# Peptides against a protein of PDB entry 1MQS: the designs that were tried, part 18

Target 1, 223 residues: chain A of PDB entry 1MQS
Amino acid sequence: ILKMLFLNKDLNNNDNITTITDDIFNQQEIIWKVLILDIKSTATISSVLRVNDLLKAGITVHSLIKQDRSPLPDVPAIYFVSPTKENIDIIVNDLKSDKYSEFYINFTSSLPRNLLEDLAQQVSITGKSDKIKQVYDQYLDFIVTEPELFSLEISNAYLTLNDPKTTEEEITGLCANIADGLFNTVLTINSIPIIRAAKGGPAEIIAEKLGTKLRDFVINTNS

## One batch from the design tools (peptide; aimed at target 1 S191 I192)

Design b2_p14_5 (made by RFdiffusion4)
Pose (drawn by RFdiffusion4):
Structure b2_p14_5 (pose): chain A 223 residues (1-223), chain P 14 residues (1-14)
Amino acid sequence: as target 1 above (223 residues)
Amino acid sequence: PEIIEINPGNNLSL
């Protein structure tokens, strides 16, 4: 999350510290930025970062994508928002409106090609595609409550999965999401683990789903 | 219970 607040800095280069000392923060000399969150993404940040931490990272203000936000045409903006049609539209609207000097679009989970092309088409007919400095799938779609406790924030799962009423489609969709939440965690760990799961029930489906996802990930790296 | 194992990366580091 912090690396993102630094415009995904230090990326594409060297450095293995973990929580930047101040003397180094003065090495790059950092400028204030607007931070745009949404309901879901605010729940992710406010769990691990205090307001003081945000300022210390160069974040002047933070507001939801849906609020009426007063313009700051000369101030950078970092959007950390869910990959939704609704949000993308507003990014396009803010982009046109010239609400901010720059855009650093960061998606909470992962943006589908479906929506990447959407955002791209809309932005293309603006004379301002040049202001979007970066668009990143961050893969931080979970909440870390205690140091080693995390949640996918998918409430009422045992019910949805065992309710006879539930479709054989609603179940597949739910497992697909849980498979993603895990995938989002696994990428954060930066370790491709061995998947072990109890057979017969949802844990297996999710295991085999996550298995396939992690399998492709390993492939679409080297070959 | 019976355990299913899948090894997509063999504890590969990134």

Design b2_p14_5_s1 (made by RFdiffusion4, then SolubleMPNN; from b2_p14_5 with I4L E5V S13K)
Fold by OpenDDE base, seed 4:
Structure b2_p14_5_s1 (fold): chain B 223 residues (1-223), chain A 14 residues (1-14)
Amino acid sequence: as target 1 above (223 residues)
Amino acid sequence: PEILVINPGNNLKL
């Protein structure tokens, strides 16, 4: 998240948030930015950072993407939003209206290829592609409650997985969602864990799905 | 490497 707020520059990961923000604030000229969030990413940011942290990171104002936002044509914007068609359309509209000087787009999770293509197409049509400085999949589809504790914020996961009335399809679907969230988390921490799960239940399904995703990712990144 | 223990529906620790 901090890396994103500093326009995806490399940061010293060994430092705490305060140290990082203070060091950057003291050593570099602060670039004031607008942070555009959605409901989900707001929760994510709020769980990790304080308002003062945002300020120290150069965030002068933050707003919801669906809110009517005043144009700040001389200010760069960081979008940190879910990879949805709706959000893409809003971003493109903001681009069309010259709402900000530069656009740093960060999706909370993996952007599907079709949506990436849609974004690219729409941006191309605007003729303002030069204002799009970054497009990243941040893989931050989780809530951090504690430094070593996080939640995927999947509603009723426990109930669904343990309800005998839940269909196999529903379980499989939920397991896939959980695996996706875990995958994003693993990528965020930049460390591939050894996965352990109880056999014979949803945990195993999740573990298998996650393992597959991680293997595929490693293969694709090394190719 | 860290061990990720999957316990669906519960808090996840890394």
Scores: peptide ipSAE 0.071, ipTM 0.652, DockQ to the pose 0.093
OpenDDE base, seeds 1, 2, 3, 5: peptide ipSAE 0.064, 0.065, 0.064, 0.067; ipTM 0.639, 0.642, 0.648, 0.648; seeds 1, 2 fail the geometry check

Design b2_p14_5_s2 (made by RFdiffusion4, then SolubleMPNN; from b2_p14_5 with I4L E5I S13K)
Fold by OpenDDE base, seed 4:
Structure b2_p14_5_s2 (fold): chain B 223 residues (1-223), chain A 14 residues (1-14)
Amino acid sequence: as target 1 above (223 residues)
Amino acid sequence: PEILIINPGNNLKL
């Protein structure tokens, strides 16, 4: 998240949030930015950073993407939002209206190919592609409650997985969602774990799905 | 390497 707030520049990972923000604040000129969030990403960022941390990172204003936002044509904007068609359309509309000077787009999870193509097409039509400085999949589809604890914020996951009335399709779907969240978490940590799961249940399904995703990712990144 | 333990209750212990 901090890396994103500093326009995806490399940060020293050994420092705590305060040290990083203070060091950057003291050593470099602060680039003031607007942070555009959705409901989900608001929860994510709020779980990790305080308002003061955002300020130290140069975030002067943060708003919801669906809110009516005042134009700040001389201020760069960081979008940190879910990869949805709706959000893409809003971003493109903001681009068309010259809402901000520069656009740093960060999706909370992987942007599907079709949506990426849609974004690219719409941006191309505007003729303002030069204002799009970055498009990243940040893989931050989780909430950090404690330094060593995170939540995927999947409602009723435990109940659904343990309810005998839950259908196989529902279990499979939920396991896929969990695996996606874990995948994003793993990528964020930038460490591939050894996966262990109990056999014969949802945990195994999740482990298999996650393992496949990680293997596919490694193969694709090494190619 | 870190060990990710997936529990049936979706509790992950990294």
Scores: peptide ipSAE 0.071, ipTM 0.666, DockQ to the pose 0.096
OpenDDE base, seeds 1, 2, 3, 5: peptide ipSAE 0.172, 0.062, 0.060, 0.179; ipTM 0.660, 0.649, 0.654, 0.665; seeds 1, 5 fail the geometry check

Design b2_p14_5_s3 (made by RFdiffusion4, then SolubleMPNN; from b2_p14_5, 4 letters changed)
Fold by OpenDDE base, seed 4:
Structure b2_p14_5_s3 (fold): chain B 223 residues (1-223), chain A 14 residues (1-14)
Amino acid sequence: as target 1 above (223 residues)
Amino acid sequence: PEILVIDPGNNLKL
């Protein structure tokens, strides 16, 4: 949460919330921003942050996503909301209306593929993708632009990976397939990317498998 | 270098 409030910059994890906020406030120029929440994320924020913590993090205004909000076209906005179609549509509408200068979108849980594609498509149509500075969920840190978004067209990957009935073997197998797809994609761009993935889940497994494939490829091609 | 962000459901090149 603190990382999100500081636009997902790296923070020293060894410090408590107060120490982190104080250190950042003292060492860095504060970036004033708006925080957009929903009912669920409001409860989450309230459980971990004190009343003054938001202010110390540079949050000048916080509002519910469904509320009518005044435009602040010169102020960046942090969204911390549930990954729903409704919230996506509202964010896009806010983008269309130039409600804020920049959009930092953080979903409270994993963003389903269909919603990611919907977000990307809608943002692309607006022609204002440059205002989307980042999109985060439990798996991803990315910028939503149509040219930068691609699909491996693996059917039901999200469902399979998120189904509690899915076996570890099935997960491992699917992750291997995804890694293969990504590997092929990487080969088409003729560059070895820096891989980023959330830890502790399928994304990490995929990242590790992909990393191994890429390393092996580089070794084999240079030999 | 480019950044590849891995989402099991969605893959993005940054």
Scores: peptide ipSAE 0.060, ipTM 0.644, DockQ to the pose 0.070
OpenDDE base, seeds 1, 2, 3, 5: peptide ipSAE 0.060, 0.051, 0.062, 0.059; ipTM 0.645, 0.619, 0.623, 0.646; seeds 2, 3 fail the geometry check

Design b2_p14_5_s4 (made by RFdiffusion4, then SolubleMPNN; from b2_p14_5, 4 letters changed)
Fold by OpenDDE base, seed 4:
Structure b2_p14_5_s4 (fold): chain B 223 residues (1-223), chain A 14 residues (1-14)
Amino acid sequence: as target 1 above (223 residues)
Amino acid sequence: MEILVINPGNNLKL
């Protein structure tokens, strides 16, 4: 998150910033910017950072993407939002209206290819692609409840996985969602774990899906 | 080396 707030510049060589210290903020040039969030990303940010931390990171204004926002044409904007068509359309509309000087777009999870293509196409039509400075998948689709505890915020996951009335399709779908969340978490931690799961149930399905995603990621990053 | 234990019935401890 802090890296994103500093426009994805490398924070000091200690990739393992586990503690928000004043030193992190003092070493970076403060660029004043706005932070645009959705409901989900607001929960993510709020779980880790306080308003004062945002201010120290140069965030002077934060607002919801769906809210009416005043133009700040001389101020760069960080978008940290879910990878949805709706959010893309709003970002493009903000671009069209010159709402901000620069656009740093960060998605909470992987942007599907079709949505990336849609974003690219819409941006191209505006003729303002130069204002798009960054587009990143942040893999931050989770809430940190404690320093060593996170939540994927998947409602009724336990009940769904253990209800004998749940269909195989529902279980498989939920397992995929859990695997996606875990994938995002693993990428954020920047450590590929050894996956262990019980055989013959949802745990195995999740493990297999996650394992596949991680392998695919490693292959694609090493190529 | 981190071990991810997937237990859908319990809190995932990473």
Scores: peptide ipSAE 0.158, ipTM 0.726, DockQ to the pose 0.093
OpenDDE base, seeds 1, 2, 3, 5: peptide ipSAE 0.134, 0.127, 0.109, 0.144; ipTM 0.720, 0.712, 0.705, 0.719

Design b2_p14_6 (made by RFdiffusion4)
Pose (drawn by RFdiffusion4):
Structure b2_p14_6 (pose): chain A 223 residues (1-223), chain P 14 residues (1-14)
Amino acid sequence: as target 1 above (223 residues)
Amino acid sequence: SQWLELDSPLLEFD
């Protein structure tokens, strides 16, 4: 999360520290930025970061994508928002409106090609595609409550999975999401683990789903 | 009951 608030800095280069000392923060000399969150993404940040931490990272203000936000045409913006048609539209609207000097679009989970092309087509007919400095799938779609306790924030799962009423489709979709939440965690750990799971029920489906996802990930790296 | 574990790593990266 912090690396993102630094415009995904230090990326594409060296350094292995973990929570930047102030003397180094003065090495790059950092400028204030607007931080745009949405309901879901605010829940992710406010769980691990205090307001003081945000300022210390150069974040002047933070507001939801849906609020009426007063313009700051000369101030950078970092969007950390869910990969939704609704949000993308607003980014396009803010981009046109010239609400901010720059855009650093950061997606909470992962943006589908479906929507990447959408955002891209809309932005193309603006004379301002140049202002979008970066667009990143951050893979932080979970909440870390205690130091080693995390949640996918998918409430009422035992019911949805065992309710005879539930479709054979709603179940597959739910497992697919849980498979993603795990995938989002696994990528954060930066370790491709061995999947072990109890057979017979949802855990297996999710295991095999996550297995396939992690399998392709390993492939679409080297070959 | 149901369980899922992410055991030892097969691969590590940055």

Design b2_p14_6_s1 (made by RFdiffusion4, then SolubleMPNN; from b2_p14_6, 7 letters changed)
Fold by OpenDDE base, seed 3:
Structure b2_p14_6_s1 (fold): chain B 223 residues (1-223), chain A 14 residues (1-14)
Amino acid sequence: as target 1 above (223 residues)
Amino acid sequence: EDWIELGEPLLTFN
């Protein structure tokens, strides 16, 4: 939660809340923000943080998402709300009305793919996608437990991915197959790993596909 | 070499 309030920057988990907030405040790295909550997230925040903690984290005001809120077009906003269609629509409406300068969206649980796509589509239609800085779901936890080496034994995978004659459809298909194989492997290990991949190539595509599959699995398992 | 890690934002619009 504290990490979220600092725009999901890395924090030292060994320090208490007061020490972390004091250090950041003293370094004048604090960014003043609006915090937007719903009923569920309000309970979560109240259980962990004090009012003074919010202030030291740079929260100037906090409000419920369903309440009428005055526009603060020069102030960035942190949303910490349930992943529902209703909340997504409200966020998009806030975006349309230029309610805040920047939008940092954090969902209290996993965001289903259909809602993620809906959010992306609506934001794109507004023409103000540049104001959406982050979208997180705070539900999916990963464990750093990966084997040193594993092979899916897919013949000619390297050749297919690097041959200039290979079509985009073939590459995408192969990446999907690799992701499926990795997903099955993860299930056998009975641990959800943190996935790292090189940017700008097939590895990134595979990582994203695998991440989606793992997310969907967690959602279905917890339902 | 730049790396991605799951746990970063689901979406980023810049």
Scores: peptide ipSAE 0.056, ipTM 0.435, DockQ to the pose 0.135
OpenDDE base, seeds 1, 2, 4, 5: peptide ipSAE 0.025, 0.054, 0.028, 0.052; ipTM 0.392, 0.449, 0.385, 0.514; seed 2 fails the geometry check

Design b2_p14_6_s2 (made by RFdiffusion4, then SolubleMPNN; from b2_p14_6, 7 letters changed)
Fold by OpenDDE base, seed 3:
Structure b2_p14_6_s2 (fold): chain B 223 residues (1-223), chain A 14 residues (1-14)
Amino acid sequence: as target 1 above (223 residues)
Amino acid sequence: EEWIELGEPLLTFK
């Protein structure tokens, strides 16, 4: 969520929200932007962020997508809404109306391919595709009250990943196995997780593989 | 150590 508020730039997630926002606020130019939500995403944001966190992230105004919103043609907008045909149509209408200077679209869950194609087609027809800067789908269909720790019980995984004699192929294979295990775990808990991993190591590889598996699964299930 | 949160872009328009 915090990454989204900073236009999906990479952030160090090992610090608390206040530390991250304070550092960014003090060290970087703040881009003031509008945050457009729906009922579901409002609940999500409220559970994770405080009002002051939004302000420090550069959110000057937030509104519901279905509300009649005043044009702010010089202000960029972040959409964080459910992946529905209705919301897509509203976003496109906002684009047609030049409501904002730039559009950063984040869906609360996986966007089906048919809806992605619909969005792309409608945007292309408007001739204003240059204003659409980003389109993301997020994995936020999770339960807050979940186990903090579990194990896949893979023997010598740490040793294998850190042994200099281990080949790249062996590492890749092990990462795939771990990702498969995590994927199966996710399916059993019936919740789509937000995936966080250490950057620059095997954890990132595993996370990427898992993300791909989850995305494919959600798309196939919703198709 | 830096941590990442995954969110791959579906589309980026120029």
Scores: peptide ipSAE 0.050, ipTM 0.437, DockQ to the pose 0.122
OpenDDE base, seeds 1, 2, 4, 5: peptide ipSAE 0.031, 0.045, 0.056, 0.034; ipTM 0.455, 0.474, 0.444, 0.475; seed 4 fails the geometry check

Design b2_p14_6_s3 (made by RFdiffusion4, then SolubleMPNN; from b2_p14_6, 6 letters changed)
Fold by OpenDDE base, seed 5:
Structure b2_p14_6_s3 (fold): chain B 223 residues (1-223), chain A 14 residues (1-14)
Amino acid sequence: as target 1 above (223 residues)
Amino acid sequence: SDWIELGEPLLTFN
């Protein structure tokens, strides 16, 4: 799953999730992405990742594939959805409408040949095949807990930032950029989240910066 | 608490 979130780059599977995400975060090389899920994949993601893990992986927002989503033409999207004709059609429609800059498609299970051919044919007709960067099928079987599902759902309304327990000096240069990225994402999705952050670390710094940006925007817009 | 909340709740665009 982490490999998918990092656009299928090679990762050390022996490292824990926190170590991997913290290392990337500290390197100041975050690619901001949108994560598109369905009901089944939401359960899978929630069983292994926290909201903070998604954020550290560069996932600024996650949405259900069937919900109305605002276009983010400059942001790459990761799809992690069931291999169904319906989902394929939605992805193709998103492609046609230039919903995102790039499309990384990951199916939650094996994609039948007929559906793969259908996807390929529809994509070719759009003339935008270059935007399809990856197509993978996954083989995942995870146990889901309701509280973890709730955590992911609430993230649609709340921006949760956890302290990565790194020094301020390591992230000082990145905090402003992260806040800018989150700000742009929030405005595009046309919903202002509640900001929650852990005390004493980068998450707090980022939250403060983001909060200031959002407050200033609201004040200026309503003045 | 290990968490902070900043300012008053912001209005959504919708």
Scores: peptide ipSAE 0.056, ipTM 0.403, DockQ to the pose 0.273
OpenDDE base, seeds 1, 2, 3, 4: peptide ipSAE 0.039, 0.037, 0.046, 0.027; ipTM 0.481, 0.481, 0.437, 0.438

Design b2_p14_6_s4 (made by RFdiffusion4, then SolubleMPNN; from b2_p14_6, 7 letters changed)
Fold by OpenDDE base, seed 3:
Formats: structure tokens, C-alpha cells, sequence
Structure b2_p14_6_s4 (fold): chain B 223 residues (1-223), chain A 14 residues (1-14)
């Protein structure tokens, strides 16, 4: 959540919220922004953050997405709302009306493909796609009960990934297989994990593939 | 070291 409030910049979550906000405030210029919520996300934010935390994060004003809001065309906005057709339509309408300078959209749960396509299409029609800076979906319904260490028992995985003669196609295929194995493991444990992986290598590819699989699964199980 | 986490942008407009 704090990461979201700082436009999804990397934050060290090992420290207290106050320490994090103080450090950021002292190290870089604070960006003042508006926070748009719905009923569900309001409860989420209230359970995690204090009013002072929001202020230190640069939140000048927060309001409900369904409420009438005054235009602030020079102020960036963070949306943290449920992934619904209604909310998407409201966001697009806000975009059309130049309600804010920039739009940072964070959905409280996984965004279905059909809604993602709808959002993209509507934004494209407005001609104001440049104002949409990022779109995230969140995994709020997760349980962190994962084993410390396990193996998928895939033969020669390390050798294949590190052999300079291995083709990109072979690497991609292996990464897909690893992701499938991890996905099955997650299902067995019956928990949705937070995935962390080293950037710039096969681990990132695997993480992305696994994330997609988990998202699709959650969507299908919640529908 | 650089790490990624779930929650990377799913859509970015340029």
C-alpha cells in the first residue's frame, strides 16, 4: 500500500511506516496527489495507515470514486478501487473531463482480461492515453504460509539456463515448465504467495509467468 | 540487488 502511495516506487518494508515516510520525505521532493477510493479500499487503507501517514505520503485529498469530485487538473491522482466495469467507466470519464493531470490506477484485486481490454479501448478512444501512467492490480487475499525450501526436481535446469548454447526458445520453454510446477505447488499449499525474484534473468520470466497463472486462477475461482 | 515482486504494472500507456 505504501508503495502504491509513492507511485509504486521501490520501498524497504523492513522499517516502520513512519520511518519509511520520513526517509522518503527527507531524501526526495514529495509529490502531492489525490487518492480516490471505494468502500472496500477505504476499509483497507484505514486498517493499515493513519491520517498522518497519508499526509507524509503526499496525499492532499482523498475521496470516494462515486462521489462528485472537483477538478484538479494540475494534480496527479492515485486510484485504488475494485476492478469493476462501473469504476472503469468512472475513471475513463474522469480522464475525458481532465479531472487530474496524471492517472495512477491500482485495482484492489486482479483485473479480468475483458475489463483490461475495455479500459484500454476506452482510453484509446479518448485520445488522452498519455495521462494514464500505470495500471496495477493487487493480491489482497493472500496467505503467506509457504515452505522455506522445496525442489521441482527438474533435470538439468541449472545447466540448461546457464549454457550459452541454449536458445531463447528453450529457456522460455523451461521457464514455463518451472512456472507450471510452482503453480501446482501453490495450489497444493492452498495459499497465494507474494512472488519475489531477481530482476533481469530467468527468475523474472518465471515470476511473471507464475503471476499470470495465479491471477487467472483467482479470477476463475472467484467468478 | 534488484528484485521484482508481484504487482508490476499490467498496463502502461505512452
Amino acid sequence: as target 1 above (223 residues)
Amino acid sequence: SDWIELGEPILTFK
Scores: peptide ipSAE 0.059, ipTM 0.464, DockQ to the pose 0.123
OpenDDE base, seeds 1, 2, 4, 5: peptide ipSAE 0.034, 0.052, 0.047, 0.044; ipTM 0.481, 0.464, 0.476, 0.458; seeds 1, 2 fail the geometry check

Design b2_p14_7 (made by RFdiffusion4)
Pose (drawn by RFdiffusion4):
Structure b2_p14_7 (pose): chain A 223 residues (1-223), chain P 14 residues (1-14)
Amino acid sequence: as target 1 above (223 residues)
Amino acid sequence: METYTLTLEPGTPI
């Protein structure tokens, strides 16, 4: 999350510290930025970061994508928002409106090509595609409550999975999401683990789903 | 309630 608040800095280069000392913060000399969150993404940040931490990272203000936000045409903006048609539209609207000097679009989970092309087409007919400095799938779609306790924030799962009423489609969709939440965690760990799961029930489906996802990930790296 | 178990063992670093 912090690396993102630094415009995904230090990326594409060297450095293995973990929570930047101040003397180094003065090495790059950092400028204030607007941070745009949404309901879901605010829940992710406010769980691990205090307001003081945000300022210390150069974040002047933070507001939801849906609020009426007063313009700051000369101030950078970092969007950390869910990959939704609704949010993308607003980014396009803010982009046109010239609400901010720059845009650093960061998606909470992962943006589908479906929506990447959407955002891209809309932005293309603006004379301002040049202001979007970066768009990143951050893969931080989970909440870390305690140091080693995390949640996908998918409430009432045992019911949805065992309710006879539930469709054979609603179940497959739910498993697909849980498979993604795990995938989002696994990528954060930066380790491709061995999947072990109890057979017979949802855990297996999710295991095999996650298995396939992690399989392709390993492939679409080297070959 | 029943418990559904899934475990991830250490693997290859990336």

Design b2_p14_7_s1 (made by RFdiffusion4, then SolubleMPNN; from b2_p14_7, 8 letters changed)
Fold by OpenDDE base, seed 3:
Structure b2_p14_7_s1 (fold): chain B 223 residues (1-223), chain A 14 residues (1-14)
Amino acid sequence: as target 1 above (223 residues)
Amino acid sequence: KKKYVLELLPGIKI
C-alpha cells in the first residue's frame, strides 16, 4: 500500500509506516495527488493507514470512484480499485474528460486478461494513453509503466488490425512492420525480453516474427 | 540485469 502511494517506488519493508512516511516527507519533494478508491479498497486503506499517513504520502483528496468528482486537470491521480469492467469504464471516462493530469492505476487483485485487453482497447481509442503512467495489480510487479512505453508511430494500426475488411496480406504486412520496429527497439535496450502474446490474433503473429528475428540475431552475433 | 517482459496486447498502441 505505501509503495503504491509513493508511485511504486522501492521502500524498505522492515521500517514502521511512520518512519517511512517521515523519512520520505523530509527527504523528497512531495507530489500532491488525488486518491480514488472503491468500497473494498477504502476498508483496506482504513485498516492500515491513518489520515495523517495519507497526508504525509501527498494525498490531498480521496474519493470514491463511483461518486461525482470535481475535475483537477493539473493534479495526478492514484486509483486503487477492484479490477471490474465498471471501474475500467469509469477510469476511461475520467481519462476522456481530462479529469486529472496523470493516471496511476493499481488494481486490488489480479486483472484478468480480458479486462486488460478491454482497458488497452478503450485507452487506445481515446488517444490519451500517455496520461496513464502506471498500471499494477496485486500479483504483477508491473503491467504498464510510462518509461517502458514507446510508440512505433504506425498510423491506424488498431483500425487496420480490427477491421473485418482488412485482408490477411495487409495484416501480415502490418505485423511484420510492427515486429521490425520492436526488434529495433529491443536492440537499443541491449536486453532480450521474454515475449508474451495472446493466442489466435495479430499479437501472436507479431510475437512469432519478433522471436524469429531475435533468435536469428543472437545466433549471428555469437558466431 | 533486469529481465524485461514484452507483452503484446491486441488493440494497444505500440
Scores: peptide ipSAE 0.081, ipTM 0.674, DockQ to the pose 0.070
OpenDDE base, seeds 1, 2, 4, 5: peptide ipSAE 0.076, 0.070, 0.093, 0.077; ipTM 0.629, 0.603, 0.628, 0.633; seeds 1, 2, 4, 5 fail the geometry check

Design b2_p14_7_s2 (made by RFdiffusion4, then SolubleMPNN; from b2_p14_7, 4 letters changed)
Fold by OpenDDE base, seed 4:
Structure b2_p14_7_s2 (fold): chain B 223 residues (1-223), chain A 14 residues (1-14)
Amino acid sequence: as target 1 above (223 residues)
Amino acid sequence: KKTYTLTLEPGIPF
């Protein structure tokens, strides 16, 4: 949760909440943010953090996603909400209306593929994908720092792909996850890339999987 | 439409 409040920067997990907030508050310039919650996530946040902790984390305003919220176009927003169609639609509407400067989206649980695709599709239509800086759930980490730069934030991907003890099934599974992440990225930028990959390695596997996903998507959208 | 090229290359450990 604290990691989320600090825009998913690496934090020392061994430190107490107070120590972390104090250290960051004293050592770094505070980025003021809006925190958007739902009923469930409000309970979660309240169980772990105090109001003062939120303030120290740079949360100046927190609101419910379903509440009428005033535009703060110069302020970044952190969403911590349930992965529902309703919440996705609200986020996209907030994006369309330029309600905030940047969008850091954190889902409280796993985001189903169909909803992720829906989010990506809607975002692509807006042409404002550059404002979505992060999308996280329990299993998905996606960061867009610049319009043409992104990271899937997959932990130990290099080690897994290069460890001789890694099974073919594990490699294939990881490649599938990478391809899924890339697919979602492509949807958000609303442009189908030319894919190039070296032959004989994981890159080729990823390219093939991604290509298949993109082709299937194009066929389904044109039907 | 701007066409992008996605080149997949092996990563280098830091």
Scores: peptide ipSAE 0.195, ipTM 0.768, DockQ to the pose 0.068
OpenDDE base, seeds 1, 2, 3, 5: peptide ipSAE 0.168, 0.147, 0.163, 0.165; ipTM 0.749, 0.721, 0.757, 0.752

Design b2_p14_7_s3 (made by RFdiffusion4, then SolubleMPNN; from b2_p14_7, 8 letters changed)
Fold by OpenDDE base, seed 4:
Formats: C-alpha cells, structure tokens, sequence
Structure b2_p14_7_s3 (fold): chain B 223 residues (1-223), chain A 14 residues (1-14)
C-alpha cells in the first residue's frame, strides 16, 4: 500500500510505516497527489494507514470514486479501486474531462482480460493515453513514463529467460505474459506496430504471440 | 497515423 502511495517506487520493507514516511518526508520533495478509493479499498487503507501517514505520503485529498469530485488538472491521481466495468468507465470519464494531470491506476485485485481490453480500448479512443502512467494489479505491472516509452515492470524477466534451469513451459508462460502486456500497450497507444524480433529465442515467441493477438483483435473489431 | 516499429531486443543484466 505504501509503495502505491509513492507511485510504486521500491521501498525498504524492513522499516515501519512511520520510519518510511518520515524518511521520505525529510529527504525528498513530496509530490502532492489525490487518492481515489472505493468502499472496499477505503476499508483496506483505513486498516493500515493513519490520516497523518497519508499526508506524509503526499496525499492532499482522498475521495470516493463515485463521489462528485472537483477537477484538479495540475495534480496527479492515484486510483486504488476494484476492477469493475463501472470503475473503469469512471476512470475513463475522468481522463476525458482532464480531471487530473496524471493517472496511476491500482486495482485491488486481478483485472480480467476482458476488462483490461475494454480499458485499453476506451483510453485509446480518448487520445490521452499519455496521462495513464501506471496500471497495477496483483499480476499486471505497467508503466508509461512517456508516450513512446513504457515498462512492463516484470521482475527477473532476464534471469528467468536466461536461466538454464527454466523449463520451456515457464519460458512460454512468461512470453505469453509479456505478449499480453505488449498487447495492452499497443491498444493504449492506439497504433498497431510492425513487430521485429530476433529469431530463435524468446523474442520470436513473444512476437508470434503478440502478432496473433493483434490480428485476432483487428479481425474481431472489424467484424 | 504514425507507424511504429516494435523491435524486441535481448536484454542485458544490470
């Protein structure tokens, strides 16, 4: 939770909440943010954090996602909400209205593929995908720093792909996950790329999987 | 529409 409040930067987990917040407050310039919650995530946050902790983390305002919220176009927003169609639609509407400067989206649980595709499609239509800086759930880690630069933030991807002890099944699974991430990125950018990959390795596997996904998507969207 | 090229390159450890 604290990691989320600090825009998913790595924090030393050996420190208590107070120590972490105090250290950051004293050593770094605080980025002021708004925190958008739903009923479920409010309970989660309240169980772990104090109001003072939120303030020290740079949370200037927190609100419910369904609440009428005033625009803060110069302030970044952290969403911590359930992965529902309703919440996705609200986030997209907030994006359309330029309600905040940047959007850091954290889902409280796994986002189903169909909802992820829906989010990506709606975001792409807005032409404001550059404002979506992060999308996180337990299994999805996506960062867009700039319109032409992104990271899937997959831990130990290099090690897994290059470890001789890694099974082909594990490699294939990881490649599928990477392809899914790239697919979501492509949809968010609203541009179908030409894919190039070196032959004979994981890159080729990823390229093939991604290509198939994109072709299927185009066919299904045009039908 | 800008055409993008997605080139998949091997990573390096760091």
Amino acid sequence: as target 1 above (223 residues)
Amino acid sequence: KKKYVLELLPGIPF
Scores: peptide ipSAE 0.144, ipTM 0.740, DockQ to the pose 0.077
OpenDDE base, seeds 1, 2, 3, 5: peptide ipSAE 0.100, 0.108, 0.121, 0.108; ipTM 0.704, 0.721, 0.733, 0.726; seed 3 fails the geometry check

